# Peptides against a protein of PDB entry 1ZZD, part 89

Target 1, 109 residues: chain A of PDB entry 1ZZD
Amino acid sequence: FQVVNPYLLRDLVDLGIWDEGMKQYLITQNGSIQGLPNVPQELKDLYKTVWEISQKTIINMAADRSVYIDQSHSLNLFLRAPTMGKLTSMHFYGWKKGLKTGMYYLRTQ

## One batch from the design tools (peptide; made by RFdiffusion4, then SolubleMPNN)

Design b2_p20_8_s4 (from b2_p20_8, 9 letters changed)
Fold by OpenDDE base, seed 3:
Structure b2_p20_8_s4 (fold): chain B 109 residues (1-109), chain A 20 residues (1-20)
Amino acid sequence: as target 1 above (109 residues)
Amino acid sequence: MEELLEELEKEIEEALKEWF
């Protein structure tokens, strides 16, 4: 199930670079705009996919909000190439940050 | 016990450096 980000679509139209080729590019790149040379860095930073966001940042944001949440929250993490070292590091990092649930789902690609 | 904890902390720190 693919969802069009209407804000990204608008910004690409405003840049004058939206066409059928751009549409096909986004489909092929699974929504990533990082490889587009004519897109400003600010927009590349704004429209990062889950695979382009630091999972450390996701864990930090989870820890920051956890003090306001009873029970726990369903924290999902995304790693293209998981290794035992990376998984162990994420678990210990989440634990040291005081997370009750360091990882609910791991998504890989 | 203290030595084991220090060793574990070092291992975690090295693993974090690899990830980040």
Scores: peptide ipSAE 0.026, ipTM 0.405, DockQ to the pose 0.224
Fold by OpenDDE base, seed 5:
Structure b2_p20_8_s4 (fold): chain B 109 residues (1-109), chain A 20 residues (1-20)
Amino acid sequence: as target 1 above (109 residues)
Amino acid sequence: MEELLEELEKEIEEALKEWF
């Protein structure tokens, strides 16, 4: 089921742009606000979906945390259009960064 | 969609050139 982000809801209400049309838009866009012209860029940057975040940033943050984790972490990566070349490159990049688990789950769309 | 991966792909390619 779809879960409403209560913080995003509050900020859209505070902007005076929350209505039934906005609700239906968010449902159709799977929670993305990037296409909304009446939303400030600061909120667009704050409420990025996982599909709008660079996976390099996710891998880098995972590498930064890994030095404090004894075993490993369940790193999930998100690619809309995975290819063998992309997956291989991501695995080698994660490995070069010292990750024990470069990818636990791959999520696709 | 493809645009969101371009930065990652470029930086991975550069990192791999250093590794290989």
Scores: peptide ipSAE 0.019, ipTM 0.354, DockQ to the pose 0.078
Fold by OpenDDE base, seed 4:
Structure b2_p20_8_s4 (fold): chain B 109 residues (1-109), chain A 20 residues (1-20)
Amino acid sequence: as target 1 above (109 residues)
Amino acid sequence: MEELLEELEKEIEEALKEWF
């Protein structure tokens, strides 16, 4: 099911661009606002969907946290089109960064 | 062994250029 981000909703209301058309747009875009011309880049950066976030960045943030975690992360990674090469590189990159768990779940689109 | 690791690291970094 779809979950509305209440903060995004608020910001779109504050921008005066929230209407039924915007609602339908967000539904069709699976929550992405990247294509909206009237939305400031700061908000576009803030409200990135998981498919718009660098997975390398996610791994880096996981690595940064890992030194403070005794066990390991349930680290989920998201690839639109996974390939053996991408998966291998991600695993080795995570390993090189010292992650005990480089990927717990892979999500695809 | 170190040379092999360096080569592997280079290959990984090159592969990462195609991945984000």
Scores: peptide ipSAE 0.026, ipTM 0.435, DockQ to the pose 0.203
Fold by OpenDDE base, seed 1:
Structure b2_p20_8_s4 (fold): chain B 109 residues (1-109), chain A 20 residues (1-20)
Amino acid sequence: as target 1 above (109 residues)
Amino acid sequence: MEELLEELEKEIEEALKEWF
Protein backbone atom coordinates (compact mmCIF):
# COMPACT_ATOMS: atom_id res chain seq x y z
CA PHE B 1 0.00 0.00 0.00
CA GLN B 2 1.09 3.62 -0.56
CA VAL B 3 1.67 5.99 2.36
CA VAL B 4 1.36 9.72 1.72
CA ASN B 5 4.05 11.94 3.22
CA PRO B 6 1.91 14.39 5.25
CA TYR B 7 4.62 17.07 5.23
CA LEU B 8 4.94 16.98 1.43
CA LEU B 9 1.14 17.10 1.15
CA ARG B 10 1.03 20.19 3.41
CA ASP B 11 3.74 22.00 1.46
CA LEU B 12 2.02 21.27 -1.88
CA VAL B 13 -1.26 22.60 -0.44
CA ASP B 14 0.56 25.70 0.84
CA LEU B 15 1.95 26.22 -2.67
CA GLY B 16 -1.62 26.02 -4.03
CA ILE B 17 -0.69 23.21 -6.45
CA TRP B 18 -2.37 20.26 -4.72
CA ASP B 19 -5.19 18.73 -6.77
CA GLU B 20 -6.27 15.35 -8.16
CA GLY B 21 -3.82 15.76 -11.05
CA MET B 22 -0.92 16.31 -8.63
CA LYS B 23 -2.01 13.26 -6.65
CA GLN B 24 -1.99 11.11 -9.79
CA TYR B 25 1.38 12.58 -10.81
CA LEU B 26 2.95 11.62 -7.46
CA ILE B 27 1.52 8.09 -7.72
CA THR B 28 2.94 7.71 -11.24
CA GLN B 29 6.33 9.16 -10.20
CA ASN B 30 6.55 6.98 -7.05
CA GLY B 31 6.61 10.11 -4.86
CA SER B 32 9.22 12.07 -6.84
CA ILE B 33 8.70 15.84 -7.16
CA GLN B 34 11.95 16.52 -9.04
CA GLY B 35 10.16 16.91 -12.38
CA LEU B 36 7.70 19.56 -11.10
CA PRO B 37 8.61 23.01 -12.50
CA ASN B 38 6.45 24.95 -10.02
CA VAL B 39 8.07 23.44 -6.90
CA PRO B 40 10.93 25.43 -5.30
CA GLN B 41 14.37 23.79 -5.37
CA GLU B 42 14.49 23.82 -1.56
CA LEU B 43 11.45 21.54 -1.43
CA LYS B 44 12.88 19.32 -4.18
CA ASP B 45 16.02 18.91 -2.08
CA LEU B 46 13.99 18.23 1.06
CA TYR B 47 11.69 15.61 -0.49
CA LYS B 48 14.18 13.49 -2.42
CA THR B 49 13.25 9.85 -2.86
CA VAL B 50 15.88 7.24 -2.00
CA TRP B 51 16.66 6.92 -5.73
CA GLU B 52 17.56 10.64 -5.87
CA ILE B 53 19.95 10.65 -2.89
CA SER B 54 23.68 10.22 -3.53
CA GLN B 55 24.69 6.74 -2.37
CA LYS B 56 28.20 8.11 -1.77
CA THR B 57 26.67 10.55 0.73
CA ILE B 58 24.79 7.68 2.38
CA ILE B 59 28.05 5.68 2.70
CA ASN B 60 29.88 8.72 4.10
CA MET B 61 27.15 9.37 6.67
CA ALA B 62 27.22 5.68 7.60
CA ALA B 63 31.01 5.81 8.06
CA ASP B 64 30.70 8.94 10.24
CA ARG B 65 28.20 7.14 12.52
CA SER B 66 29.99 3.78 12.55
CA VAL B 67 32.63 4.85 15.10
CA TYR B 68 29.85 5.23 17.68
CA ILE B 69 28.19 1.84 17.01
CA ASP B 70 29.50 -1.31 18.75
CA GLN B 71 28.28 -4.02 16.38
CA SER B 72 27.13 -2.55 13.06
CA HIS B 73 24.16 -0.93 11.33
CA SER B 74 21.93 -2.15 8.49
CA LEU B 75 23.23 0.03 5.64
CA ASN B 76 20.93 -0.33 2.62
CA LEU B 77 22.02 0.91 -0.82
CA PHE B 78 19.84 1.85 -3.78
CA LEU B 79 20.94 1.65 -7.43
CA ARG B 80 18.62 2.05 -10.41
CA ALA B 81 21.10 0.40 -12.78
CA PRO B 82 23.65 -1.71 -10.88
CA THR B 83 26.81 -2.93 -12.61
CA MET B 84 29.58 -5.16 -11.31
CA GLY B 85 31.90 -2.15 -11.37
CA LYS B 86 29.50 0.03 -9.35
CA LEU B 87 28.85 -2.71 -6.79
CA THR B 88 32.55 -3.52 -6.41
CA SER B 89 33.36 0.17 -6.05
CA MET B 90 30.70 0.71 -3.39
CA HIS B 91 31.91 -2.31 -1.41
CA PHE B 92 35.54 -1.23 -1.49
CA TYR B 93 34.68 2.41 -0.83
CA GLY B 94 32.66 1.39 2.24
CA TRP B 95 35.48 -0.94 3.34
CA LYS B 96 38.11 1.80 2.94
CA LYS B 97 35.85 4.04 5.06
CA GLY B 98 35.97 1.40 7.82
CA LEU B 99 32.38 0.14 7.54
CA LYS B 100 31.77 -3.23 9.19
CA THR B 101 28.65 -3.63 7.01
CA GLY B 102 29.21 -2.09 3.59
CA MET B 103 25.82 -3.21 2.26
CA TYR B 104 23.02 -5.01 4.11
CA TYR B 105 20.45 -4.89 1.30
CA LEU B 106 20.82 -3.76 -2.29
CA ARG B 107 17.65 -2.33 -3.82
CA THR B 108 17.40 -1.98 -7.60
CA GLN B 109 14.88 -0.77 -10.22
CA MET A 1 49.42 -10.37 -4.42
CA GLU A 2 50.57 -6.75 -4.60
CA GLU A 3 50.06 -6.65 -8.38
CA LEU A 4 46.54 -8.03 -8.02
CA LEU A 5 45.73 -5.35 -5.43
CA GLU A 6 47.04 -2.61 -7.72
CA GLU A 7 44.92 -3.88 -10.61
CA LEU A 8 41.87 -4.10 -8.37
CA GLU A 9 42.46 -0.55 -7.09
CA LYS A 10 42.57 0.76 -10.66
CA GLU A 11 39.31 -1.02 -11.50
CA ILE A 12 37.71 0.42 -8.35
CA GLU A 13 38.89 3.94 -9.16
CA GLU A 14 37.47 3.73 -12.68
CA ALA A 15 34.17 2.34 -11.43
CA LEU A 16 33.95 5.02 -8.70
CA LYS A 17 34.16 7.70 -11.39
CA GLU A 18 31.11 6.21 -13.10
CA TRP A 19 28.70 6.36 -10.14
CA PHE A 20 30.00 9.34 -8.17
Scores: peptide ipSAE 0.025, ipTM 0.443, DockQ to the pose 0.253

## One batch from the design tools (peptide; made by RFdiffusion4, then SolubleMPNN)

Design b2_p21_3_s1 (from b2_p21_3, 9 letters changed)
Fold by OpenDDE base, seed 2:
Structure b2_p21_3_s1 (fold): chain B 109 residues (1-109), chain A 21 residues (1-21)
Amino acid sequence: as target 1 above (109 residues)
Amino acid sequence: MEKELLEALQKVYDKYVDDLY
């Protein structure tokens, strides 16, 4: 089932744009607010879905926190349309960043 | 054989490393 992000809900209420239409929009857009013209870019950046985030950024953040983790971490990556090239590059990039686990699960659409 | 494979993988890496979306 779908659950609304309470922080996103609050910010949309504060913008005065929360209504039943907005609710239905979010459902149809799988939580994405990128297409909303009346939402500030700062909020669009804050509430990116996993499909709207650079996987390179996710790998970088994983590398940054890895120095504080003993064994490894279960890093999940998300690609709308995976290709052998992208997958190979992600594996090598994670490896070059020193990640013990460059990818635990791959999620696709 | 190992060297050739690594070179091939490096080319793939170089092509896609900046397009990880």
Scores: peptide ipSAE 0.100, ipTM 0.650, DockQ to the pose 0.676
Fold by OpenDDE base, seed 5:
Order: structure tokens, then C-alpha cells, then sequence
Structure b2_p21_3_s1 (fold): chain B 109 residues (1-109), chain A 21 residues (1-21)
């Protein structure tokens, strides 16, 4: 089931915009706040869903950590609309960054 | 054959590497 992020909830309360309508909005948007005009950009950046995060950034962070990991990562990647081109690029990008595991799971929406 | 495949893969890479969403 869906779990409310308590930190996001607090920040929305502090902004004075938490109500039943906001709750229903978040449910409908699967937790995304990117479409809310009255939420500061800083909070939008902080509370990105996995579908709003660059997979290139995730691969970069994985590469940065890899030098401190003896074996490999269970690296999960997320694409709303996977294509052979995107998947090929992701694999080669991870490979060029020196990742032993370019992708453990692919999650799609 | 191997070289041609690598070049083809590189073209695919270059096209999509900056659109990883």
C-alpha cells in the first residue's frame, strides 16, 4: 500500500497547504508534487519520485560509490517508457562508468 | 562484423545517453 512521506507531510503543513484536497491530489499524482504551483522549487527538488529522477544521475551516483564496494551493486533503474535505444544507452553508459552491474532490475510504469 | 556492430551501438548510445528518463 502507499505510505505517506512524513517529512513531505510536515513541510506541506508548514506551508499551510495541507488539507483533504491536497491529500487527494497526492494520491491521484502517485506522490508527485511537481505540478503544484504553490510549492517552492526547493521542495519539489527534494521530494522527487523515482520517476522524476534522472537515471543518468542514479548511474553516476552508483559509479561514485562503486570504488568503495568490493563486489557489485543491486542497481535498479526506472523507465516509464523503455525503448531498446534507451536501454542500450543505459547499459553502455554504466559500462563506460566502470559498473560491474549496469542494471539489476528495470522498473517500468 | 564486430566493428560495424560496435559503431552501430555507439550511434545508439550517442543518441539516447542524454535522455535517460
Amino acid sequence: as target 1 above (109 residues)
Amino acid sequence: MEKELLEALQKVYDKYVDDLY
Scores: peptide ipSAE 0.061, ipTM 0.600, DockQ to the pose 0.705
Fold by OpenDDE base, seed 4:
Structure b2_p21_3_s1 (fold): chain B 109 residues (1-109), chain A 21 residues (1-21)
Amino acid sequence: as target 1 above (109 residues)
Amino acid sequence: MEKELLEALQKVYDKYVDDLY
């Protein structure tokens, strides 16, 4: 099911571009606003979907946090088209970054 | 054997790590 991001909704209203068409667009784009020409880049960067965020960035942020976590954290990674090579690389990258849990769940699209 | 495996894994790593972006 789809959940409306209330903050995104607010910002789109504040931009004066929220209407039924925008609603349908967001539904069709699975929440992505990257394709909207009239949305400021700052908002595009703020409201990235998980599929638009660098997995390397996610791993880096996880590694940065991991030094302050006693056990480990449930790190979820997102790949549209997973391959053994990509998965291996992600695991090794996470390992080299010192992650105890390189991947808790893999989400695919 | 172990060294060769590690080198092979490293090659796989090097090939795909940049695609994490």
Scores: peptide ipSAE 0.029, ipTM 0.496, DockQ to the pose 0.597
Fold by OpenDDE base, seed 1:
Structure b2_p21_3_s1 (fold): chain B 109 residues (1-109), chain A 21 residues (1-21)
Amino acid sequence: as target 1 above (109 residues)
Amino acid sequence: MEKELLEALQKVYDKYVDDLY
């Protein structure tokens, strides 16, 4: 089921742009606000959906914390349009970064 | 065989490593 992000809701209310149209827009866009012209870039950066976050950054952050994790962490990666090239690169990038688990699940759209 | 595969994989890596989004 759909879960409302209460923080995003509050910020949109504070911007004075929350209405039924905005609600329907968010539903249609699966929570993405990147296409909204009246939303500041700061908020767009804050409320990125999983599909709008750099997977390279995710891998980097995973590598940074992995040295403090005894076992391993179930790192999930998200690609809208996976290709063999991208997948190969993600595997090798994670490997070169020393990740025990380079990819636990791959999620695609 | 192993060396050739690694070289091929490296080329793929170099091409797409900056497109991990």
Scores: peptide ipSAE 0.106, ipTM 0.657, DockQ to the pose 0.682

Design b2_p21_3_s2 (from b2_p21_3, 7 letters changed)
Fold by OpenDDE base, seed 2:
Structure b2_p21_3_s2 (fold): chain B 109 residues (1-109), chain A 21 residues (1-21)
Amino acid sequence: as target 1 above (109 residues)
Amino acid sequence: MEEELLKKLQELYDKYVDELY
């Protein structure tokens, strides 16, 4: 079950590049538009998939949100190829950013 | 003991933080 992001769909329509081929491309690429040469970089940056976003950035955003949350909130992390180093660094980085003790969920591709 | 533990944790952090993207 895959759903195209409606905002991405709109922007691709506005660019005049939306068609059945584009739809199939997105399905095969799991929603990624990074490989499309006819899409502006600003849109590629805007519509990064969870596998294309820096998890460091995700942790930073979580830390920013944690200021307004009394209790710990859940955080999902996405890694294509998890390593012990990456996992360890994520835990320590989150700790250094002042994240409250909570559950980190790891998703792998 | 606490300071030593914190130092060890800092060393581990420094070792692995560069692997975070």
Scores: peptide ipSAE 0.036, ipTM 0.443, DockQ to the pose 0.434
Fold by OpenDDE base, seed 5:
Structure b2_p21_3_s2 (fold): chain B 109 residues (1-109), chain A 21 residues (1-21)
Amino acid sequence: as target 1 above (109 residues)
Amino acid sequence: MEEELLKKLQELYDKYVDELY
């Protein structure tokens, strides 16, 4: 069951562009608004889906958090189109950033 | 061996880091 982000809904309503067509678009695009020409870039940046966020950023955030965590933790990684190169680079990047050993979950779209 | 391993790992990192999502 796919639910529209309530904050996104609010902002789209405020823009006056929310309608049934927009709803259907979001459903077909798995919540992404990146392809909408009538949406300001600032909102596109704000409402990036997990598939649109840089995995490097996610890893950096995890590394920053790990400074204050004693035990191992899990990290979710999301790849739209995983390749051996991307997987390898993420592993090495995580290693370079000093991530603690834990469970790494790979999610694909 | 340790230094050589680290160098190899760094080379692999440099090779693939540009492919990060």
Scores: peptide ipSAE 0.015, ipTM 0.354, DockQ to the pose 0.466
Fold by OpenDDE base, seed 3:
Structure b2_p21_3_s2 (fold): chain B 109 residues (1-109), chain A 21 residues (1-21)
Amino acid sequence: as target 1 above (109 residues)
Amino acid sequence: MEEELLKKLQELYDKYVDELY
């Protein structure tokens, strides 16, 4: 079953826009609020789904974290429409950023 | 040689890095 992020739920309630329709919208949109015109951009940025975050940014964050860990942590990357170019770029970018291991999990839509 | 390999890897990086969003 699908679970709505409780913090997102709270914020939508605080905005006064939470109702059954909103719940169904989120289910249909797989948790995305990016298409909602009555939600502030700040909240849209805060509640980006994994498909809405730059994977380059994810790699950068992983590289930053790797400085503080001995072994490479598992890294999940998400691509809506993977291409050989994108996959290759992910591997090379991760390598260039000093990651010990490339992506552990690749998720696609 | 290691230097040649690194050069080739850099070329491939430059080629594909812009494909990543």
Scores: peptide ipSAE 0.036, ipTM 0.564, DockQ to the pose 0.420
Fold by OpenDDE base, seed 4:
Structure b2_p21_3_s2 (fold): chain B 109 residues (1-109), chain A 21 residues (1-21)
Amino acid sequence: as target 1 above (109 residues)
Amino acid sequence: MEEELLKKLQELYDKYVDELY
């Protein structure tokens, strides 16, 4: 089921653009605000969906945290259209970054 | 066989490492 991000809701209200149409838009866009022309880029950057975040960045952050984790972390990766090449590259990238777990779950859209 | 596989893996890495999104 869908859950509204209360912080996003607040910010959209503060912008004066929250209405039933906006609600339906967000539902249709699975929470993405990237396509909204009247939303500041700062908010678009803040409220990225998982599909709009660089997986390379996620891997980097995971690698940075890894030095403080005894075992490993359950790193989930999100690819809209996974291919063998992309997956191989992600695994190698994570490996080169020293990740013990390069990918725990793969989520696809 | 091993060398060919490693080469292929490296090629895949080089191709997609900058497209991890």
Scores: peptide ipSAE 0.061, ipTM 0.576, DockQ to the pose 0.640

Design b2_p21_3_s3 (from b2_p21_3, 7 letters changed)
Fold by OpenDDE base, seed 2:
Structure b2_p21_3_s3 (fold): chain B 109 residues (1-109), chain A 21 residues (1-21)
Amino acid sequence: as target 1 above (109 residues)
Amino acid sequence: EEEELLKKLEEEYEKYVDELY
């Protein structure tokens, strides 16, 4: 499986460049955005540094953050006995849906 | 209503995972 930084995913969605093509690109590039011309250099620099942080730690931080979000503004999706791969997939799904519907928070059971 | 929505999202999620992996 491949792990993608959920914060990176969020930023890509915010830029409006997240789609199936981008997903496949990230898979082939092992999560690197350095070769993308439509990504600001500031983000490339940021995630060059962030990539040194454990992906597991990043995912855990993202999951923990969701606990403190006001429930009136979002809908949470629960994942039972998640694997790292499933968590990553859920982040992809969650962030994409979140920008459209406000449903982008992941919780573990 | 929320439970129904969650069920739908879970089904969509499973399809998404199948596409990803």
Scores: peptide ipSAE 0.015, ipTM 0.246, DockQ to the pose 0.048
Fold by OpenDDE base, seed 3:
Structure b2_p21_3_s3 (fold): chain B 109 residues (1-109), chain A 21 residues (1-21)
Amino acid sequence: as target 1 above (109 residues)
Amino acid sequence: EEEELLKKLEEEYEKYVDELY
């Protein structure tokens, strides 16, 4: 299960080009918008260094903020019952920790 | 708006993490 970067989503919505097809395109391109002709170069430059992070990375980040959990059990639970809402909250948690310019989407283990 | 949304999502995430423990 993959969750799209909410800031990228917002920017694409503002451009009026966001839809399910665009989402699937970005997933196929590993989050790259470089090949999209209707996206301003400014946005392409902004998201040029976007990379993928795993759910495990988010769990590690949570531990650093004194939200310590059993990682093996937490990962199992996330994999067993992943939802868009839960994964989106994890994504925003990553953003708050300073991954705004580098994170496109989260992926389960 | 973004800050408020971020806060709400963080709270929901922390609640979920507490359920995992």
Scores: peptide ipSAE 0.015, ipTM 0.261, DockQ to the pose 0.074
Fold by OpenDDE base, seed 4:
Structure b2_p21_3_s3 (fold): chain B 109 residues (1-109), chain A 21 residues (1-21)
Amino acid sequence: as target 1 above (109 residues)
Amino acid sequence: EEEELLKKLEEEYEKYVDELY
């Protein structure tokens, strides 16, 4: 997990708790911050809600993107693996604002 | 291993986004 969601990274940096240990913790927890004692509950609730919403959206987008993806087997693993879905949802949350128009386009297909 | 798969998907996703916009 080399790339961290930029919004999550920003929030953790703002809290002053971001370090290599935190990064490794997030990897072991599949990106979940729910168990972090130093994170405000409001942020946990925010990321939980966004995470859950994004899982369905990102999976649907990934399925639609299969037309553009050469690695069909890798995509199949992504669609079938909940862990991969969770990681992807967290990762792409940082892109959500920029992808709103694209997401609308995908839903109208 | 999952990280490598995710990285590949992210790269392809970026291409997809570039095509949409």
Scores: peptide ipSAE 0.016, ipTM 0.204, DockQ to the pose 0.056
Fold by OpenDDE base, seed 5:
Structure b2_p21_3_s3 (fold): chain B 109 residues (1-109), chain A 21 residues (1-21)
Amino acid sequence: as target 1 above (109 residues)
Amino acid sequence: EEEELLKKLEEEYEKYVDELY
């Protein structure tokens, strides 16, 4: 029952590329427009889904918060296709940044 | 040994993050 972002819909209509095919594409891609060749890169950057947000930025933000508290906040990470290698790398990166509690919640698509 | 492993893991992680960003 996923609904298209209304602002994204507006921009796609303004580009003149909105049609039934585009709608079905977004449904199958869980709202991602990253694979569309006829969409400007600046729009792709603007409308990243939760699965496409920079994990480095999320971890950095969590590390910054931990400086101001006694115990690190819970870290929530979102991965589209996690592998053991990627998870291990993220764990060590978090450790390096001083996250004492590590990952509390891992969401996969 | 642990420091070298950490550097390798950080490099692999950054490659993955760059694909998402």
Scores: peptide ipSAE 0.028, ipTM 0.354, DockQ to the pose 0.335; fails the geometry check

Design b2_p21_3_s4 (from b2_p21_3, 10 letters changed)
Fold by OpenDDE base, seed 2:
Structure b2_p21_3_s4 (fold): chain B 109 residues (1-109), chain A 21 residues (1-21)
Amino acid sequence: as target 1 above (109 residues)
Amino acid sequence: DIEKLLEELEEQLKKYVDSLY
């Protein structure tokens, strides 16, 4: 059961590009609008999915927060088609950034 | 298989740590 973000739906309707075809497109693209040429970049930036956010950016954010949080924190990472190389790079990058403790949750799609 | 990847990662990390000392 997949549901389109209601705010995204609103914005697409406001753009006048919402129709059944667009709905099916979003379903097949797992909610991503990044590939749509008729959508302003600002909307694409606003509605980036968790799969479209740089893992390095996520780690950077976690590292920044880790200065103020205790050892009970958790880090959620999302990867599309993860490989050993990607996992290794992410882990060592996190370590380099000071993520010495905490629990890592890996999600895939 | 994510579980398999994690297991392999743990092994590699262990080897890496052991190589540092």
Scores: peptide ipSAE 0.010, ipTM 0.242, DockQ to the pose 0.051
Fold by OpenDDE base, seed 1:
Structure b2_p21_3_s4 (fold): chain B 109 residues (1-109), chain A 21 residues (1-21)
Amino acid sequence: as target 1 above (109 residues)
Amino acid sequence: DIEKLLEELEEQLKKYVDSLY
C-alpha cells in the first residue's frame, strides 16, 4: 500500500494546509505535490517522487559512483510514460557515461 | 506494452553494439 513520507506530512502540517482534502489529493497523485500551487517550490524540489526525479540526473550519479567501485550499482529507472525513443536515449546516454552495467530494472507508473 | 518496448530496445542496442566493432 501507499506510504506517506513522514517528513512531507510534517512540513504540510507546518504550512497549515494539511486536511482531509490534501490527504485525498496525495493519494490520487501517488504522493506528488508538484501540482499544488500553495506549496513553496523549495518543498517541491525536496519531495520529488521516484517518477519526478530526472532520470538523467540518476544516470549521472550512478556513473559518478561507478568510477570508484568495481561492480557498478544496479541502475533503476522509473518512467511515467515511457516511449521507445526515450528508453533508447536513456540507455545510450548511460553507455556514453561509462556505466559498467546496463539498465537493471525499468519501472513504469 | 512494456514488453514490446523492451524488445524494440534490445534490437536497437544490438545494432548499436554491432556498429562499434
Scores: peptide ipSAE 0.010, ipTM 0.245, DockQ to the pose 0.053
Fold by OpenDDE base, seed 5:
Structure b2_p21_3_s4 (fold): chain B 109 residues (1-109), chain A 21 residues (1-21)
Amino acid sequence: as target 1 above (109 residues)
Amino acid sequence: DIEKLLEELEEQLKKYVDSLY
């Protein structure tokens, strides 16, 4: 089950590139538009999926919030191909950045 | 000491993460 961002749909329509082929492409790409050559980079940056956002960025955001709260907000990490090394690295990176709680949710694609 | 070792490890891991994400 996949839900496409309605604003993404709007922008793709505005670009005049929305069609059945585009729809199928998005389905096969799990919503990613990063591989589309006819989409401006600005839109690609705007509509990065959870799988495309830097995990470091997510951790940094969580750490920033942790400065102001006693308990860190729930941290959700999304990894396409997690390895033990990556997980360990992220764990310690998060700790170093000041996270008070570890990774709460790990989601894999 | 242990603290220094941990800090070094954390730094290495940070660099690793930076290279991945």
Scores: peptide ipSAE 0.013, ipTM 0.301, DockQ to the pose 0.441
Fold by OpenDDE base, seed 3:
Parts: sequence; structure tokens; C-alpha cells
Structure b2_p21_3_s4 (fold): chain B 109 residues (1-109), chain A 21 residues (1-21)
Amino acid sequence: as target 1 above (109 residues)
Amino acid sequence: DIEKLLEELEEQLKKYVDSLY
């Protein structure tokens, strides 16, 4: 079940580019607008999907949060096509950053 | 340098795990 970001929908409507074709494009691209040439880069940067955000960035954010909390917290990672090598690297990267709890939830498309 | 040691260990482990599949 795919949920469209309501703010993204608003901005696409404001740009005057929302139509049935755009809707189908978003469905096919799982909500990504990165490939659209008529969308400003600022909006592309703003509306990056979970799949388009660097996993290292997510881990860094989690590590930063861990500095201010005593208890372990869950870390969610999202991968299009995970490999054992990639998972191992992310696990060790999280460990190096001092995460008390490693990857707890792994999600794929 | 502990950071370099960790990186080496990570790389070795990654190669080992990848060899299992």
C-alpha cells in the first residue's frame, strides 16, 4: 500500500504538473520525483523518499540521537536490494558510531 | 589506531560473509 505525501501532492498541484500521467509515474517510481526534469531541484531535495536517503545518513542521525538518550532505541533501515556485504557494513558502521542497538528493522521494497 | 583496526576487521568479516553465499 503506497501513501502519497500530502505536501508533495500540494506542491505538484501548485506547479501545475499534476495529472493522471504524473500519478501513474509516482506509482511506478514508488513516490520518487528525482527523475522528473520539470521539478525544481529544491523540491527534489526536500522530498527524497526513504529509499533515496543515504543509509549512512540515517545511521548518523540515529547515533546523534543516542548521545542524548540512555536507553537503546530501534534503528530502521531501508534497502532496495540488500546484500550480505552491505548489511554487514551498515552493522559495523553503526557499531563504530556507538549505537547501543544495531539494526532492528530491515525493510525492502 | 583503533579506527583502522575496526575498518580492517569490518572488511575481513564482509569478505568472509560474502563468501558464504
Scores: peptide ipSAE 0.016, ipTM 0.284, DockQ to the pose 0.164

Design b2_p21_4_s1 (from b2_p21_4, 8 letters changed)
Fold by OpenDDE base, seed 4:
Structure b2_p21_4_s1 (fold): chain B 109 residues (1-109), chain A 21 residues (1-21)
Amino acid sequence: as target 1 above (109 residues)
Amino acid sequence: MEEELLKKLEEIENKYIDDAV
């Protein structure tokens, strides 16, 4: 479950801690910053891994990011136990939130 | 998987840096 968050990247750059080492760290940690001591806690709280937040929150974040992303990107969703009902709800919720991309790339653990 | 993530990070990074003022 590797996730790339453009907002996270921006914030890390703004903090002045983005470098090649950080990049490699994120790769090895599947996008998680929870283990980084030099990252403010508020940032860690904001950018929890996909398994630490609800899918609804993920969709909200994706919608927020879409405001700043020119190119359409398929939403990559991670579900531990997807159900048809849940998938349907996610789809319509994403649409309701104005996601520019109506396609989901679903992954299960 | 690592390669894919790296590629995405690089793309986002380049875009952000290019747009930064």
Scores: peptide ipSAE 0.028, ipTM 0.415, DockQ to the pose 0.019
Fold by OpenDDE base, seed 5:
Structure b2_p21_4_s1 (fold): chain B 109 residues (1-109), chain A 21 residues (1-21)
Amino acid sequence: as target 1 above (109 residues)
Amino acid sequence: MEEELLKKLEEIENKYIDDAV
């Protein structure tokens, strides 16, 4: 299951490089823009996928937001009202489905 | 459920494209 970060979509549109080709590229690259030469480095740093950031960073983000989603309906809510926590959860869900493996989540009290 | 998410993504896409015009 592949979903593109809506903030990334906005920024790509602002750059004037969003089109059907770009959309298909992101889908085939599991949302990664790291290989795109015409994207500013600051955007690459901002929109790293779950595979492109350290586990520690992911855990910290999860702890800060305390939001986890692993269902399509929850991801739908993410698209309507994106948050950092939902973004993290979305990537985890997507990769989980692709890898067919378990994941570890941080729970807050 | 996946189709619903894709539909929402398309809505966001259209919104941002329209706003950029």
Scores: peptide ipSAE 0.029, ipTM 0.331, DockQ to the pose 0.021
Fold by OpenDDE base, seed 3:
Structure b2_p21_4_s1 (fold): chain B 109 residues (1-109), chain A 21 residues (1-21)
Amino acid sequence: as target 1 above (109 residues)
Amino acid sequence: MEEELLKKLEEIENKYIDDAV
């Protein structure tokens, strides 16, 4: 599956580094910005994908995900049901990193 | 699949760029 966060797009626009090349890069990298040297580390931490989080961390976040769900009313997920658990945990991770609104992802296979 | 994703991203891009400008 490929995941792209539309809020990441917004932040990249704010940084002034968004262009067609960046868009294509995100698509080919399944939404990951970890390899981009011109992106602040804080944003890299914020937008880690499920593939960039250890399984142990995912399990721990899953145990606490109810806190995120109770606090979030603006979660828009373009996801398949089988991956909902892992992706919800990822959203919770983002929330713990300081997101004040829901994380939104486009997901396709 | 990639084309469909690009179309969706274009829609989102237009929205957020418009808001940013």
Scores: peptide ipSAE 0.037, ipTM 0.334, DockQ to the pose 0.018; fails the geometry check
Fold by OpenDDE base, seed 2:
Structure b2_p21_4_s1 (fold): chain B 109 residues (1-109), chain A 21 residues (1-21)
Amino acid sequence: as target 1 above (109 residues)
Amino acid sequence: MEEELLKKLEEIENKYIDDAV
């Protein structure tokens, strides 16, 4: 299973389309919004591609659990404990390093 | 598994989105 990127959630809330149904949809669709007809194309494009973060650096931040970067090459980031704090740090690190756009998935079973 | 995912998603909602459902 994959947990949705918090920035995507924010944008969906801002659109007024976030609800329990949307939540379940995203879970079943691995966080993808590409198939949603009521989502603006701009938003789809925003979360379509993602930039890479150094795998080594992310592993140093955390390990053994994975955060998936939604891109064609399917880059995986590993977090020791996928807490909100670590997710925030990851996003901050990406931003600080010049990551323009990215959608990350917290993988869990 | 799904319940755990839902709980984590809820945590994200609580932290980042006040009006999340």
Scores: peptide ipSAE 0.022, ipTM 0.400, DockQ to the pose 0.022; fails the geometry check

